# Ledger of designs, part 34: peptides against a protein of PDB entry 5LHZ

Target 1, 78 residues: chain A of PDB entry 5LHZ
Amino acid sequence: QLLKSVFVKNVGWATQLTSGAVWVQFNDGSQLVVQAGVSSISYTSPNGQTTRYGENEKLPDYIKQKLQCLSSILLMFS

## One batch from the design tools (peptide; made by RFdiffusion4, then SolubleMPNN)

Design b2_p8_8_s4 (from b2_p8_8 with H1S S7A)
Fold by OpenDDE base, seed 3:
Structure b2_p8_8_s4 (fold): chain B 78 residues (1-78), chain A 8 residues (1-8)
Amino acid sequence: as target 1 above (78 residues)
Amino acid sequence: SLSKFLAQ
């Protein structure tokens, strides 16, 4: 279930789930699902393809950039 | 860890 959604200017929407995960829906149609305590992240491209990345994996730059704004997004749910 | 929320 959804707990809270916040609009992030020039980024998209971020939603906190009851699972503890944060679901970010970016303006470009991509999505990220991340959760503290879970070693992997889920990225969904605009075409709907989903990939899970573990820690220590090399991430594409476009995903790194999205993760950079995630830290500030997470503070919105603190 | 919090590193997952930051650039590598």
Scores: peptide ipSAE 0.100, ipTM 0.742, DockQ to the pose 0.673
Fold by OpenDDE base, seed 5:
Structure b2_p8_8_s4 (fold): chain B 78 residues (1-78), chain A 8 residues (1-8)
Amino acid sequence: as target 1 above (78 residues)
Amino acid sequence: SLSKFLAQ
């Protein structure tokens, strides 16, 4: 269930879910689902492959770069 | 933790 979506220039679309999660659809076709209080994140690559990463797991650089956007996105929802 | 929303 969706609460609201915001367009983030040069990033993509971010949607706040009723679960408390944030769903980001990036311009390159990849996606992230993240939620405070949940120790894992979900990444979907442009080809549709989904991988779940834990907090202590080494993340690929391209995912780290996408995560850098989240603090700013959260601010947009505040 | 909110750390996941920040750069690692």
Scores: peptide ipSAE 0.093, ipTM 0.742, DockQ to the pose 0.623
Fold by OpenDDE base, seed 2:
Structure b2_p8_8_s4 (fold): chain B 78 residues (1-78), chain A 8 residues (1-8)
Amino acid sequence: as target 1 above (78 residues)
Amino acid sequence: SLSKFLAQ
């Protein structure tokens, strides 16, 4: 369930879920779901393929770049 | 944690 959504210029939309997760819908059609206390992230590519990455896995650079925006997004929900 | 992902 959705709690709050904010528009992030040049990034997309970020939504705080009642679960505590943050769901980012990027302009390129990809999606990222992250949650504090959870050791994995969920990435959905523009074609709809979803992949979960654990904290010890090496992330593709394009996902790392998307995560770099997340710290600022999280501050908006603080 | 999320911080670990951001630190990669």
Scores: peptide ipSAE 0.087, ipTM 0.738, DockQ to the pose 0.907
Fold by OpenDDE base, seed 1:
Structure b2_p8_8_s4 (fold): chain B 78 residues (1-78), chain A 8 residues (1-8)
Amino acid sequence: as target 1 above (78 residues)
Amino acid sequence: SLSKFLAQ
């Protein structure tokens, strides 16, 4: 279930889930789901392919770039 | 924890 959604200019929409996860829907059609206490993140490409990455796994650059804005997004849910 | 939300 969804708690709150916020619009992030030039990024997309970020939604806080009742699970505690944050779901980001990017303008390019990709998606990220991240949650504190969970050792992995979920990335969905625009074509619908979903991949989970562990916390010790090196991420593709395009995913690293998307993660960079999450700290700012989290402030919007504070 | 919060490191998950930062670039590697």
Scores: peptide ipSAE 0.097, ipTM 0.739, DockQ to the pose 0.612

## One batch from the design tools (peptide; made by RFdiffusion4, then SolubleMPNN)

Design b2_p9_3_s1 (from b2_p9_3, 4 letters changed)
Fold by OpenDDE base, seed 5:
Structure b2_p9_3_s1 (fold): chain B 78 residues (1-78), chain A 9 residues (1-9)
Amino acid sequence: as target 1 above (78 residues)
Amino acid sequence: LEKLQRFLS
């Protein structure tokens, strides 16, 4: 279930889920799901491929950039 | 993830 969705200019939409996760739908068609207390993140590429990354894995630069963007987004929910 | 977690808490 969805709790709250906010529009983020030049980024996309960010949604809090009742599970506690935050789901970001980026303008490029990619998606990112992050949840506190969970040691992995879920990234869906524009082609629909979903990959889970552990906290100790090296991330592609484009995902790192999206995570940095997510930090700013999450501040909106705090 | 830990840096992000503080914003979710």
Scores: peptide ipSAE 0.116, ipTM 0.728, DockQ to the pose 0.148
Fold by OpenDDE base, seed 4:
Parts: structure tokens; C-alpha cells; sequence
Structure b2_p9_3_s1 (fold): chain B 78 residues (1-78), chain A 9 residues (1-9)
């Protein structure tokens, strides 16, 4: 279930879920679901392919770059 | 996710 959505300029839309996770829908059509305290993240590419990454897995640089937006996004939910 | 914690704080 969705709680709150905010528009983030030059990024896309960010939504806080009832689970506590943050769901980001980027302008390029990709998506990212991240939740503090959870040992994995979910990335969906523009073509719809979803990949889950665990704690010990190497993250692609493009995903790391998108994760860098989260600190600013979380501030919008504070 | 220790390195991920950096992005969430």
C-alpha cells in the first residue's frame, strides 16, 4: 500500500510504502525499491526486468548512482 | 547492506 508520493526534480517520483520501503520511479523508466533494515534492494530496468541484490552482491555503478539520490529523497519524507 | 546504509542516512 502507498502512503505518500513526492515529485523530485530531475529524478522522478518517490513513494513511501506502508512497509516502510521507498519506491522510486526514475525519469528513465527504471525503478528502485529500498528499505532500511532489509538485506536486499529491488531494481527494475526500463524494459521491465527486475533484479534483487543482496548484501554481498556487487551493485552496478548506475544503481549506485541512483541510490545516491535517496538521502535527499528521505529528507522530503521527514 | 553496510554500503547501502550510507545512501539511506
Amino acid sequence: as target 1 above (78 residues)
Amino acid sequence: LEKLQRFLS
Scores: peptide ipSAE 0.132, ipTM 0.741, DockQ to the pose 0.277
Fold by OpenDDE base, seed 1:
Structure b2_p9_3_s1 (fold): chain B 78 residues (1-78), chain A 9 residues (1-9)
Amino acid sequence: as target 1 above (78 residues)
Amino acid sequence: LEKLQRFLS
């Protein structure tokens, strides 16, 4: 379930879930789900493929960039 | 991810 959704210019929509996760739907059609206390993140590409990355895995640069955007979003929610 | 986790914690 959804708690709060905010529109982020030039990024997309960010939603806090009742689970505590943050779900970002990017303008390029990709999605990212992160949650405190969870050792992995979920990335969904525009074609619908979902991949989970662990905390010690090397991330693709495009995902790193999206995570940086997410950090700014989380700051807004705090 | 680790940096993000620190932020969220």
Scores: peptide ipSAE 0.117, ipTM 0.733, DockQ to the pose 0.185
Fold by OpenDDE base, seed 2:
Structure b2_p9_3_s1 (fold): chain B 78 residues (1-78), chain A 9 residues (1-9)
Amino acid sequence: as target 1 above (78 residues)
Amino acid sequence: LEKLQRFLS
């Protein structure tokens, strides 16, 4: 269930879920889900493929870039 | 993830 959604120019939409997770829908069609207390993130590519990455895994640069955007977004929610 | 952890914690 959705709690609150915020439009982020040139990025997409960021939504707080009732679960405590933050769901970002990027303009390129990809998605990112992060949640406190969870040691992994979920990334969905534009083609619909979903991959989970642990905190100690090497991340692709394009995902790192999206995480940087998310960091800025999370400041807005906190 | 470490950067994100600062915001999620």
Scores: peptide ipSAE 0.120, ipTM 0.733, DockQ to the pose 0.179

Design b2_p9_3_s2 (from b2_p9_3, 5 letters changed)
Fold by OpenDDE base, seed 3:
Order: structure tokens, then C-alpha cells, then sequence
Structure b2_p9_3_s2 (fold): chain B 78 residues (1-78), chain A 9 residues (1-9)
């Protein structure tokens, strides 16, 4: 279930889920789902491929760049 | 703090 969605200029849409996760739909068509207390993130590429990454894995730079937006996004939900 | 939670804080 969706709780709240906010438009983030030059990023996309960010949505709080009732699960506690944050779902970001980026302008490039990719998606990211992250949740505090969960040891993995879910990334969906523009072509629809979904990959889960654990906290001990080396993340691709393009994913790191998107994750760096999360701190600012979370402030919008507070 | 995990790498994941680092981006959430």
C-alpha cells in the first residue's frame, strides 16, 4: 500500500509504502526500493530487470548515485 | 550502520 507520494524535481517520484519502504521512480524509468532495517535494496532498470543488492555488495556507481538522493528525499517525508 | 542505512540517514 502507498502512504504518500512526493514529486522530486529532476529526480522523479518518491513514495512511502506502508511497509516502511521508500519507492523511488526515477525520470529515466529506473526504480529503487529501500527500507531501513532491511539488509538489501531493490533496483529495477529501465528495461524492467530487477536486482536485489545486499549491504556487503559493491554497488554499481549508477545505483550509488541514486541512493545518494535518498537522504534528501527522506527529509521531505518528515 | 549498514551501507544501506547510511544512505537513509
Amino acid sequence: as target 1 above (78 residues)
Amino acid sequence: LSKIEKFLS
Scores: peptide ipSAE 0.206, ipTM 0.769, DockQ to the pose 0.293
Fold by OpenDDE base, seed 1:
Structure b2_p9_3_s2 (fold): chain B 78 residues (1-78), chain A 9 residues (1-9)
Amino acid sequence: as target 1 above (78 residues)
Amino acid sequence: LSKIEKFLS
C-alpha cells in the first residue's frame, strides 16, 4: 500500500510504502526500492529487469548515483 | 550504518 507520494524535480516520483520502504520511479524509467534496516535494495532497469543487491556487494555507479538522491527524499517525508 | 543505510541517512 502507498502512504505518500512526492514529486522530485529532475528525479521522478518517490513513494513511501506502508512497509516502510521508499519506492522511487525515475524519469529514465528505472525504479529503486529501499528500506532502512533492510540489507538489500531492489533496482529495476528501464527494460524491466529487476536485480536485488545485498549490503556487502559492490554496486554499479549508476545505482550509487540514484541511491544518493534518497537522503534528500527522506527529508521530504519528515 | 550499513552500506545501504549510508545512502538513506
Scores: peptide ipSAE 0.206, ipTM 0.769, DockQ to the pose 0.302
Fold by OpenDDE base, seed 5:
Structure b2_p9_3_s2 (fold): chain B 78 residues (1-78), chain A 9 residues (1-9)
Amino acid sequence: as target 1 above (78 residues)
Amino acid sequence: LSKIEKFLS
């Protein structure tokens, strides 16, 4: 379930889930689900394809860029 | 920190 949702300017919407995960819905239609302590992330592309990446996998640059937004997003939940 | 967690802090 959803715990808290916040609007992030120039990014999209970020939602904290009761599981502890953070779900980001980006303006480009992509989505990212991440959680501290979990060694994988879930990325959904704008076309709806969902891929789970492990910590040892090479990530596309566009996903790395989105991950870099997370630190700022987490501050919005504190 | 893992490569993923470095983006969370």
Scores: peptide ipSAE 0.206, ipTM 0.769, DockQ to the pose 0.294
Fold by OpenDDE base, seed 4:
Structure b2_p9_3_s2 (fold): chain B 78 residues (1-78), chain A 9 residues (1-9)
Amino acid sequence: as target 1 above (78 residues)
Amino acid sequence: LSKIEKFLS
């Protein structure tokens, strides 16, 4: 279930879920679901392929770049 | 703190 959605210029849409997770829908068609206290993230590529990454896995640079946007996005929910 | 949580505030 959805709680709140915000538009983020040059990024996309970010939605806080009732679970506490944040779901980001990027302009390039990719998606990212992250949650504090959860040791994994979910990334969906533009073609619809979903990959779950654990806390000890090496992340692709393009995913790291997207994660770097999260701190500023989370401020929009505070 | 996990590497993932470093990107979260």
Scores: peptide ipSAE 0.205, ipTM 0.770, DockQ to the pose 0.279

Design b2_p9_3_s3 (from b2_p9_3, 5 letters changed)
Fold by OpenDDE base, seed 4:
Structure b2_p9_3_s3 (fold): chain B 78 residues (1-78), chain A 9 residues (1-9)
Amino acid sequence: as target 1 above (78 residues)
Amino acid sequence: LEKIQRFLS
């Protein structure tokens, strides 16, 4: 269930879920889900493929860039 | 989320 959604110019939408997760829907069609208490993150590519990454896995640079973007968004509302 | 930093490190 969705709690709150925020539009971010030139990025997309960031939504807080009732689970505590943050769900970002990027303009390029990709998605990122990050939740405290879960040891992994979820990335969905524009073609709909979803991949979960653990904390010890090497992330592709394009995902790191999106995580940095998410970090900036969260900082704005901290 | 502090966990983001762990993934970026």
Scores: peptide ipSAE 0.434, ipTM 0.865, DockQ to the pose 0.960
Fold by OpenDDE base, seed 3:
Structure b2_p9_3_s3 (fold): chain B 78 residues (1-78), chain A 9 residues (1-9)
Amino acid sequence: as target 1 above (78 residues)
Amino acid sequence: LEKIQRFLS
């Protein structure tokens, strides 16, 4: 269930879920889900492939870039 | 936010 959705120009949509997760739908068709209390993040590529990454794993640069973007978005609301 | 930083480190 959705709580709040915010449109971010040149990025996409960022949504807070009732689960406590933050769901970002990027303009390039990829998606990112980050949730407190969960030791992993979920990334869905434009082709629909979903991969979960642990916090001790080396992330691909393109995912790091999206996380940095998300970080900036969250910082805006703090 | 804290979680994200862990993944970026």
Scores: peptide ipSAE 0.433, ipTM 0.864, DockQ to the pose 0.967
Fold by OpenDDE base, seed 2:
Structure b2_p9_3_s3 (fold): chain B 78 residues (1-78), chain A 9 residues (1-9)
Amino acid sequence: as target 1 above (78 residues)
Amino acid sequence: LEKIQRFLS
């Protein structure tokens, strides 16, 4: 269930879920889910493929860029 | 989320 959604120009939508997760829907069709207390993040590519990454794994640069973007957004609202 | 920084490091 959705708690609150924020539109971010030239990025997409960032949504807080009742689960405590943050769900980002990017303009390119990709998605990112990050939740405290979970040791992994979830990335869904525009083609619908979902991959989970652990914090000890090497992330592709394009995913790092999206995480950095998300970090900036969350920092602005915290 | 501090969690994000752990993935970026």
Scores: peptide ipSAE 0.429, ipTM 0.864, DockQ to the pose 0.896
Fold by OpenDDE base, seed 1:
Structure b2_p9_3_s3 (fold): chain B 78 residues (1-78), chain A 9 residues (1-9)
Amino acid sequence: as target 1 above (78 residues)
Amino acid sequence: LEKIQRFLS
């Protein structure tokens, strides 16, 4: 279930789910799901491949960039 | 979400 969706110019849509997760749908077709209390994050590439990353894994730079973007969005509306 | 910082660090 969706709680709230926010359009972010030049980024995409950020949605808060009833589960507590934040779901970002980027303009490039990729997606990122981050949820408090879960030890991993979920990234879906534009081709539909989904990968989960743990807290101690080194993330690809392109995913780090998207997380930085998400961090900025959450900080802005906190 | 504080956990984001853990993934970036």
Scores: peptide ipSAE 0.436, ipTM 0.866, DockQ to the pose 0.899

Design b2_p9_3_s4 (from b2_p9_3, 3 letters changed)
Fold by OpenDDE base, seed 4:
Structure b2_p9_3_s4 (fold): chain B 78 residues (1-78), chain A 9 residues (1-9)
Amino acid sequence: as target 1 above (78 residues)
Amino acid sequence: LSKLQRFLS
């Protein structure tokens, strides 16, 4: 269930879920679901393939780049 | 902090 959605310039849309997770829909069609206190993230590629990454797994650089904007996004929900 | 958690803070 959705709580709040915000438009993020040059990034896409970010939505806070009632679960506490943040769902980012990027301009390139990819998606990322992250949640503070949860040791895994969910990434969906533009072709619809979803991969879940744990805390000890090596992340692809393109995913790390997307994660770097999360701190700024989270401020929009505060 | 885990590597993932650092991106959330």
Scores: peptide ipSAE 0.172, ipTM 0.776, DockQ to the pose 0.287
Fold by OpenDDE base, seed 3:
Structure b2_p9_3_s4 (fold): chain B 78 residues (1-78), chain A 9 residues (1-9)
Amino acid sequence: as target 1 above (78 residues)
Amino acid sequence: LSKLQRFLS
């Protein structure tokens, strides 16, 4: 379930879930689901393929770039 | 902190 959604200019939409996770829907059609205290992230590509990445896996650059904006997004929910 | 947590804070 959704708690709160915010529009992030040049990024997309970020939604706080009741689970505690943050769901980001990017303008390019990709999605990320991240949650503090959870050792993995979920990435969905624009084609709909979903992959989970563990905390010690090497992330593709395109995912790493998207994760870099999370700190600022999380501040919007604080 | 884990590599993951680094992106969350």
Scores: peptide ipSAE 0.172, ipTM 0.774, DockQ to the pose 0.294
Fold by OpenDDE base, seed 1:
Structure b2_p9_3_s4 (fold): chain B 78 residues (1-78), chain A 9 residues (1-9)
Amino acid sequence: as target 1 above (78 residues)
Amino acid sequence: LSKLQRFLS
């Protein structure tokens, strides 16, 4: 279930889920699902392929770049 | 902080 959605300029939409996760739908059609205290993230590419990354895995740069905006997004939900 | 948590904090 969705708790709150916010529009993020030049990023897309970010939604807080009842699970505690944050779901980001980027303008390029990709998506991220992240949650504090959870050891993995979920990335969905524009073509619909979903990949889960663990805490010790090396992330592609394009995913790191998308993750960098999460700190600001989380502040919007606090 | 874990590697992933650094992006969330």
Scores: peptide ipSAE 0.173, ipTM 0.775, DockQ to the pose 0.296
Fold by OpenDDE base, seed 2:
Structure b2_p9_3_s4 (fold): chain B 78 residues (1-78), chain A 9 residues (1-9)
Amino acid sequence: as target 1 above (78 residues)
Amino acid sequence: LSKLQRFLS
């Protein structure tokens, strides 16, 4: 269930879920679901493949780049 | 902070 959605310039849409997770729909068609206190993230590529990454796992640079904007997005919902 | 947490905080 959705709580709030915000448009993020040059990024996409970010939605806060009732679970506490934040769902980001990027302009390139990829998606990211993150939640504070959860040790994994969910990334969906533009082709629809979903992968979960753990906290100690090496992340591809393109995912790291997407995560870098999340700190700012999360502050929008706090 | 964990590797992921640094992106969330």
Scores: peptide ipSAE 0.173, ipTM 0.775, DockQ to the pose 0.293

Design b2_p9_4_s1 (from b2_p9_4, 4 letters changed)
Fold by OpenDDE base, seed 1:
Structure b2_p9_4_s1 (fold): chain B 78 residues (1-78), chain A 9 residues (1-9)
Amino acid sequence: as target 1 above (78 residues)
Amino acid sequence: VSKLQKFLS
């Protein structure tokens, strides 16, 4: 379930889930789901393909860039 | 989120 949603200019919408995860829907149609204490993140490409990444694997630069945006968002939810 | 920083490293 959704707990709180905030609009982020030039990024999209960020939603805190009751699970504690943060779900970001980017303007380019991609999505990220990230949660503190969880060793993986979920990325969904604009075509709807979802990939889970572990903390020990190398991420594509475009995902790193999105995570950087998310880091500032997560600070707002802390 | 500290683990998020781990992904960025």
Scores: peptide ipSAE 0.147, ipTM 0.746, DockQ to the pose 0.850
Fold by OpenDDE base, seed 5:
Structure b2_p9_4_s1 (fold): chain B 78 residues (1-78), chain A 9 residues (1-9)
Amino acid sequence: as target 1 above (78 residues)
Amino acid sequence: VSKLQKFLS
């Protein structure tokens, strides 16, 4: 279930889920699902492939760049 | 701290 969705300029849409997770739909068609206190993230590429990454895995740079947006996105839900 | 946590905080 969805709680709140916000438009993020030059990023896309961010939605807070009732689970506590944040779902980000980026302008390039990719998606991230993240949650504080959870040791993994879910990334969906523009082609629809979904991969779950653990905290000790080496992340591709393009995913790291998207994760950099999360701190500012979370502030939008505060 | 977790590599993930630095992006969430």
Scores: peptide ipSAE 0.146, ipTM 0.745, DockQ to the pose 0.267
Fold by OpenDDE base, seed 2:
Structure b2_p9_4_s1 (fold): chain B 78 residues (1-78), chain A 9 residues (1-9)
Amino acid sequence: as target 1 above (78 residues)
Amino acid sequence: VSKLQKFLS
């Protein structure tokens, strides 16, 4: 399911999946899965709890900060 | 991901 994995300094690892989604494994143990055309994102906390957020939902600031990193990461896979 | 900015607002 993995196409390409890249190391992102001060962030972690980002992997493009065959599904088209991008899976980011952060240094703090959290994870994000984002895919174009999908109106939701998946966040997994360091304790393993997974939450799915829709595009119209209010996100915690710590997730917003991680999403800001994704903008740059996604350019690497475009 | 074009919808990414919507999650940042």
Scores: peptide ipSAE 0.150, ipTM 0.748, DockQ to the pose 0.863
Fold by OpenDDE base, seed 3:
Structure b2_p9_4_s1 (fold): chain B 78 residues (1-78), chain A 9 residues (1-9)
Amino acid sequence: as target 1 above (78 residues)
Amino acid sequence: VSKLQKFLS
């Protein structure tokens, strides 16, 4: 369930979920779900494939790039 | 911190 959505210029939409997770819908059609205290992230590619990555896994660069936006996005919900 | 926590900070 959704709590709050914010438009992030040149990124997409970021939504805080009632679970505490943040759901980012990127302009390229991909999605990322992250939550503090959870040891994994969920990435959905534009083709609809969803992959869960653990904190100790080597991440693809394209996912790292999107995760780098999180610091700023999370501040919007603090 | 873990890689995940780094990105969530």
Scores: peptide ipSAE 0.146, ipTM 0.744, DockQ to the pose 0.275

Design b2_p9_4_s2 (from b2_p9_4, 4 letters changed)
Fold by OpenDDE base, seed 1:
Structure b2_p9_4_s2 (fold): chain B 78 residues (1-78), chain A 9 residues (1-9)
Amino acid sequence: as target 1 above (78 residues)
Amino acid sequence: IDKLQRFLS
């Protein structure tokens, strides 16, 4: 379930889920689902392919770049 | 996870 959605300029839409996760739908059509305290993240590419990354895996740079905006997004939900 | 904390805070 969805709790709250906010528009993030030059990023896309971010939604807080009842699970505690944050779901970001980026302008390029990709998506991220992340949650503090959870051992994995979920990335969906624009073509719909979803990949889960564990806590000890190396993340692609393009995913790291998308994750950089999460701190700002979380402030919007505070 | 610790490696993501820098992105979340």
Scores: peptide ipSAE 0.118, ipTM 0.729, DockQ to the pose 0.274
Fold by OpenDDE base, seed 5:
Structure b2_p9_4_s2 (fold): chain B 78 residues (1-78), chain A 9 residues (1-9)
Amino acid sequence: as target 1 above (78 residues)
Amino acid sequence: IDKLQRFLS
């Protein structure tokens, strides 16, 4: 279930879920689902492949770059 | 996820 969605200029759309997670749909067609305190993140590539990354795994740089947007995005939900 | 906290706050 969705709580609210916000448009993020030059990024895409961000939606807060009732679970507490944030779902980001990026302009390049990729997606992230992240929640603070949860030990994994979900990344979906533009081709539709979904991968879960645990807290001990090395993240690809392109995912790290997308995660850097989250702090600013979360401020939009406060 | 601790190593990602810097991205969330």
Scores: peptide ipSAE 0.116, ipTM 0.727, DockQ to the pose 0.269
Fold by OpenDDE base, seed 4:
Structure b2_p9_4_s2 (fold): chain B 78 residues (1-78), chain A 9 residues (1-9)
Amino acid sequence: as target 1 above (78 residues)
Amino acid sequence: IDKLQRFLS
């Protein structure tokens, strides 16, 4: 269930879920679902392939770059 | 995920 969605310039749309997770839909068609205190993240590529990454897995650089947006996005939900 | 905390904080 969705709580709040905000438009983020040069990023896309970010939505806070009732679970506490943040769902980001990027302009390039990719998506991230992340949540503080959860040991995994979900990345969906533009072609629709979804991959979950655990806490001990190496993250691709392009995902790390997208994750850098989260601190700013979270301020929009405060 | 410890390495992600810096992104979420």
Scores: peptide ipSAE 0.115, ipTM 0.727, DockQ to the pose 0.259
Fold by OpenDDE base, seed 2:
Order: sequence, then structure tokens, then C-alpha cells
Structure b2_p9_4_s2 (fold): chain B 78 residues (1-78), chain A 9 residues (1-9)
Amino acid sequence: as target 1 above (78 residues)
Amino acid sequence: IDKLQRFLS
């Protein structure tokens, strides 16, 4: 269930879920679902493939770049 | 997770 959505210029849309997770829909069509305290993230590529990454896995650089936006995005929900 | 928290905080 959706809680709150905000538009992030040059990034996309970010939505708080009732679960506490943050769902980011990027302009390139990719998506991230992340949550503090959860040991994994979910990435969906523009072609619809979804991959879950655990805390001990190496993240692709393009995903790291997208994650770098989250610190700023989370402040928008506070 | 430490590796992820640096992106979330």
C-alpha cells in the first residue's frame, strides 16, 4: 500500500510504502525498493527483470549510483 | 546493513 509520493527532479518518483520501504521509479524506467533494517534491496531493470541483492553481494556501479540518491530522497519524507 | 545504510542515511 502507498503512503506518500514525491517527485524528485532529474531522478523520478519516490514513494513511501506502508511497510516502511521506499519505492523509487527512475526516469529510465528502472525501479528500486529499499528499506532501512532490511538486508536486501530489489532492483528492476527497464526490461522488467528483477534482482534482489543481499548485504554481502557486490552491487553494480549503476545501482550504487541510484542508491546515492536515497539519502536526499529520504529527507523529503521526514 | 552497513553497505546499504551509507546510501540511506
Scores: peptide ipSAE 0.117, ipTM 0.728, DockQ to the pose 0.277

Design b2_p9_4_s3 (from b2_p9_4, 4 letters changed)
Fold by OpenDDE base, seed 4:
Structure b2_p9_4_s3 (fold): chain B 78 residues (1-78), chain A 9 residues (1-9)
Amino acid sequence: as target 1 above (78 residues)
Amino acid sequence: VSKLQRFLS
């Protein structure tokens, strides 16, 4: 379930879920679901393929770049 | 600490 959605300029939309996770829908059609305290993330590519990455896995650079936006996004929910 | 966590805080 959804709690709050915020528009993030040049990024997309970010939604806080009741689970505590943050769901980011990027302008390129990709999506990330991340949650503090959880050691994995979910990435969905624009074609709809979803991949779950654990804490010890190598992340593609494009995903790392998207994750770098999260700290500033989280401030929008505080 | 998880390497993923550093992106969340």
Scores: peptide ipSAE 0.150, ipTM 0.756, DockQ to the pose 0.262
Fold by OpenDDE base, seed 2:
Structure b2_p9_4_s3 (fold): chain B 78 residues (1-78), chain A 9 residues (1-9)
Amino acid sequence: as target 1 above (78 residues)
Amino acid sequence: VSKLQRFLS
């Protein structure tokens, strides 16, 4: 279930879920799902492929960049 | 977000 969705200019839409997760739908068609207390993130590429990354994995730069945006978004929901 | 801090940098 959705709690709140906010439009983020030049980024996309960010939605806080009742689960506590934050779902970001980026303008390029990719998506990220992150949640406090979970040591992994879920990334969905524009082609629909979903990959889960753990806390010890090296992330591709394009994902790192998106996470930087997410940092600011998460502060908004806190 | 605590356990994801390394990602958020």
Scores: peptide ipSAE 0.153, ipTM 0.760, DockQ to the pose 0.474
Fold by OpenDDE base, seed 3:
Structure b2_p9_4_s3 (fold): chain B 78 residues (1-78), chain A 9 residues (1-9)
Amino acid sequence: as target 1 above (78 residues)
Amino acid sequence: VSKLQRFLS
């Protein structure tokens, strides 16, 4: 369930879930679900394909770029 | 710190 949503300029919408995860819906139609303490992330491409990446996997650059926004986004929920 | 945690901190 959804707890709190914030609009992030030039990024999209970020939503804090009751699970503790953060769900980011990017302007390009992609999505990320991340949670501290969880060893994987979920990425959904604009075409709807969802992939989970583990902590030791090499991430595509486009995903790394999106993840770099998270530190700032998380501060918005603190 | 794991690679994932690095992005969350």
Scores: peptide ipSAE 0.147, ipTM 0.755, DockQ to the pose 0.274
Fold by OpenDDE base, seed 5:
Structure b2_p9_4_s3 (fold): chain B 78 residues (1-78), chain A 9 residues (1-9)
Amino acid sequence: as target 1 above (78 residues)
Amino acid sequence: VSKLQRFLS
């Protein structure tokens, strides 16, 4: 269930879920679901393929780039 | 600490 959604300029939309996770819908059609304290993330590519990545897995650079904006997004919910 | 934590804080 959704709690709050905010528009993030040059990024897309970010939504806080009742679970505590943050769901980011990027302008390129990709999506991330992340949560502090959880060792894995969920990435959905523009073609709809969803992959979970653990903390010990090598992340593609394009995913790392998207993760780098999470800190600023999380501040928008505080 | 998770390697992903640096992106969340």
Scores: peptide ipSAE 0.149, ipTM 0.755, DockQ to the pose 0.265

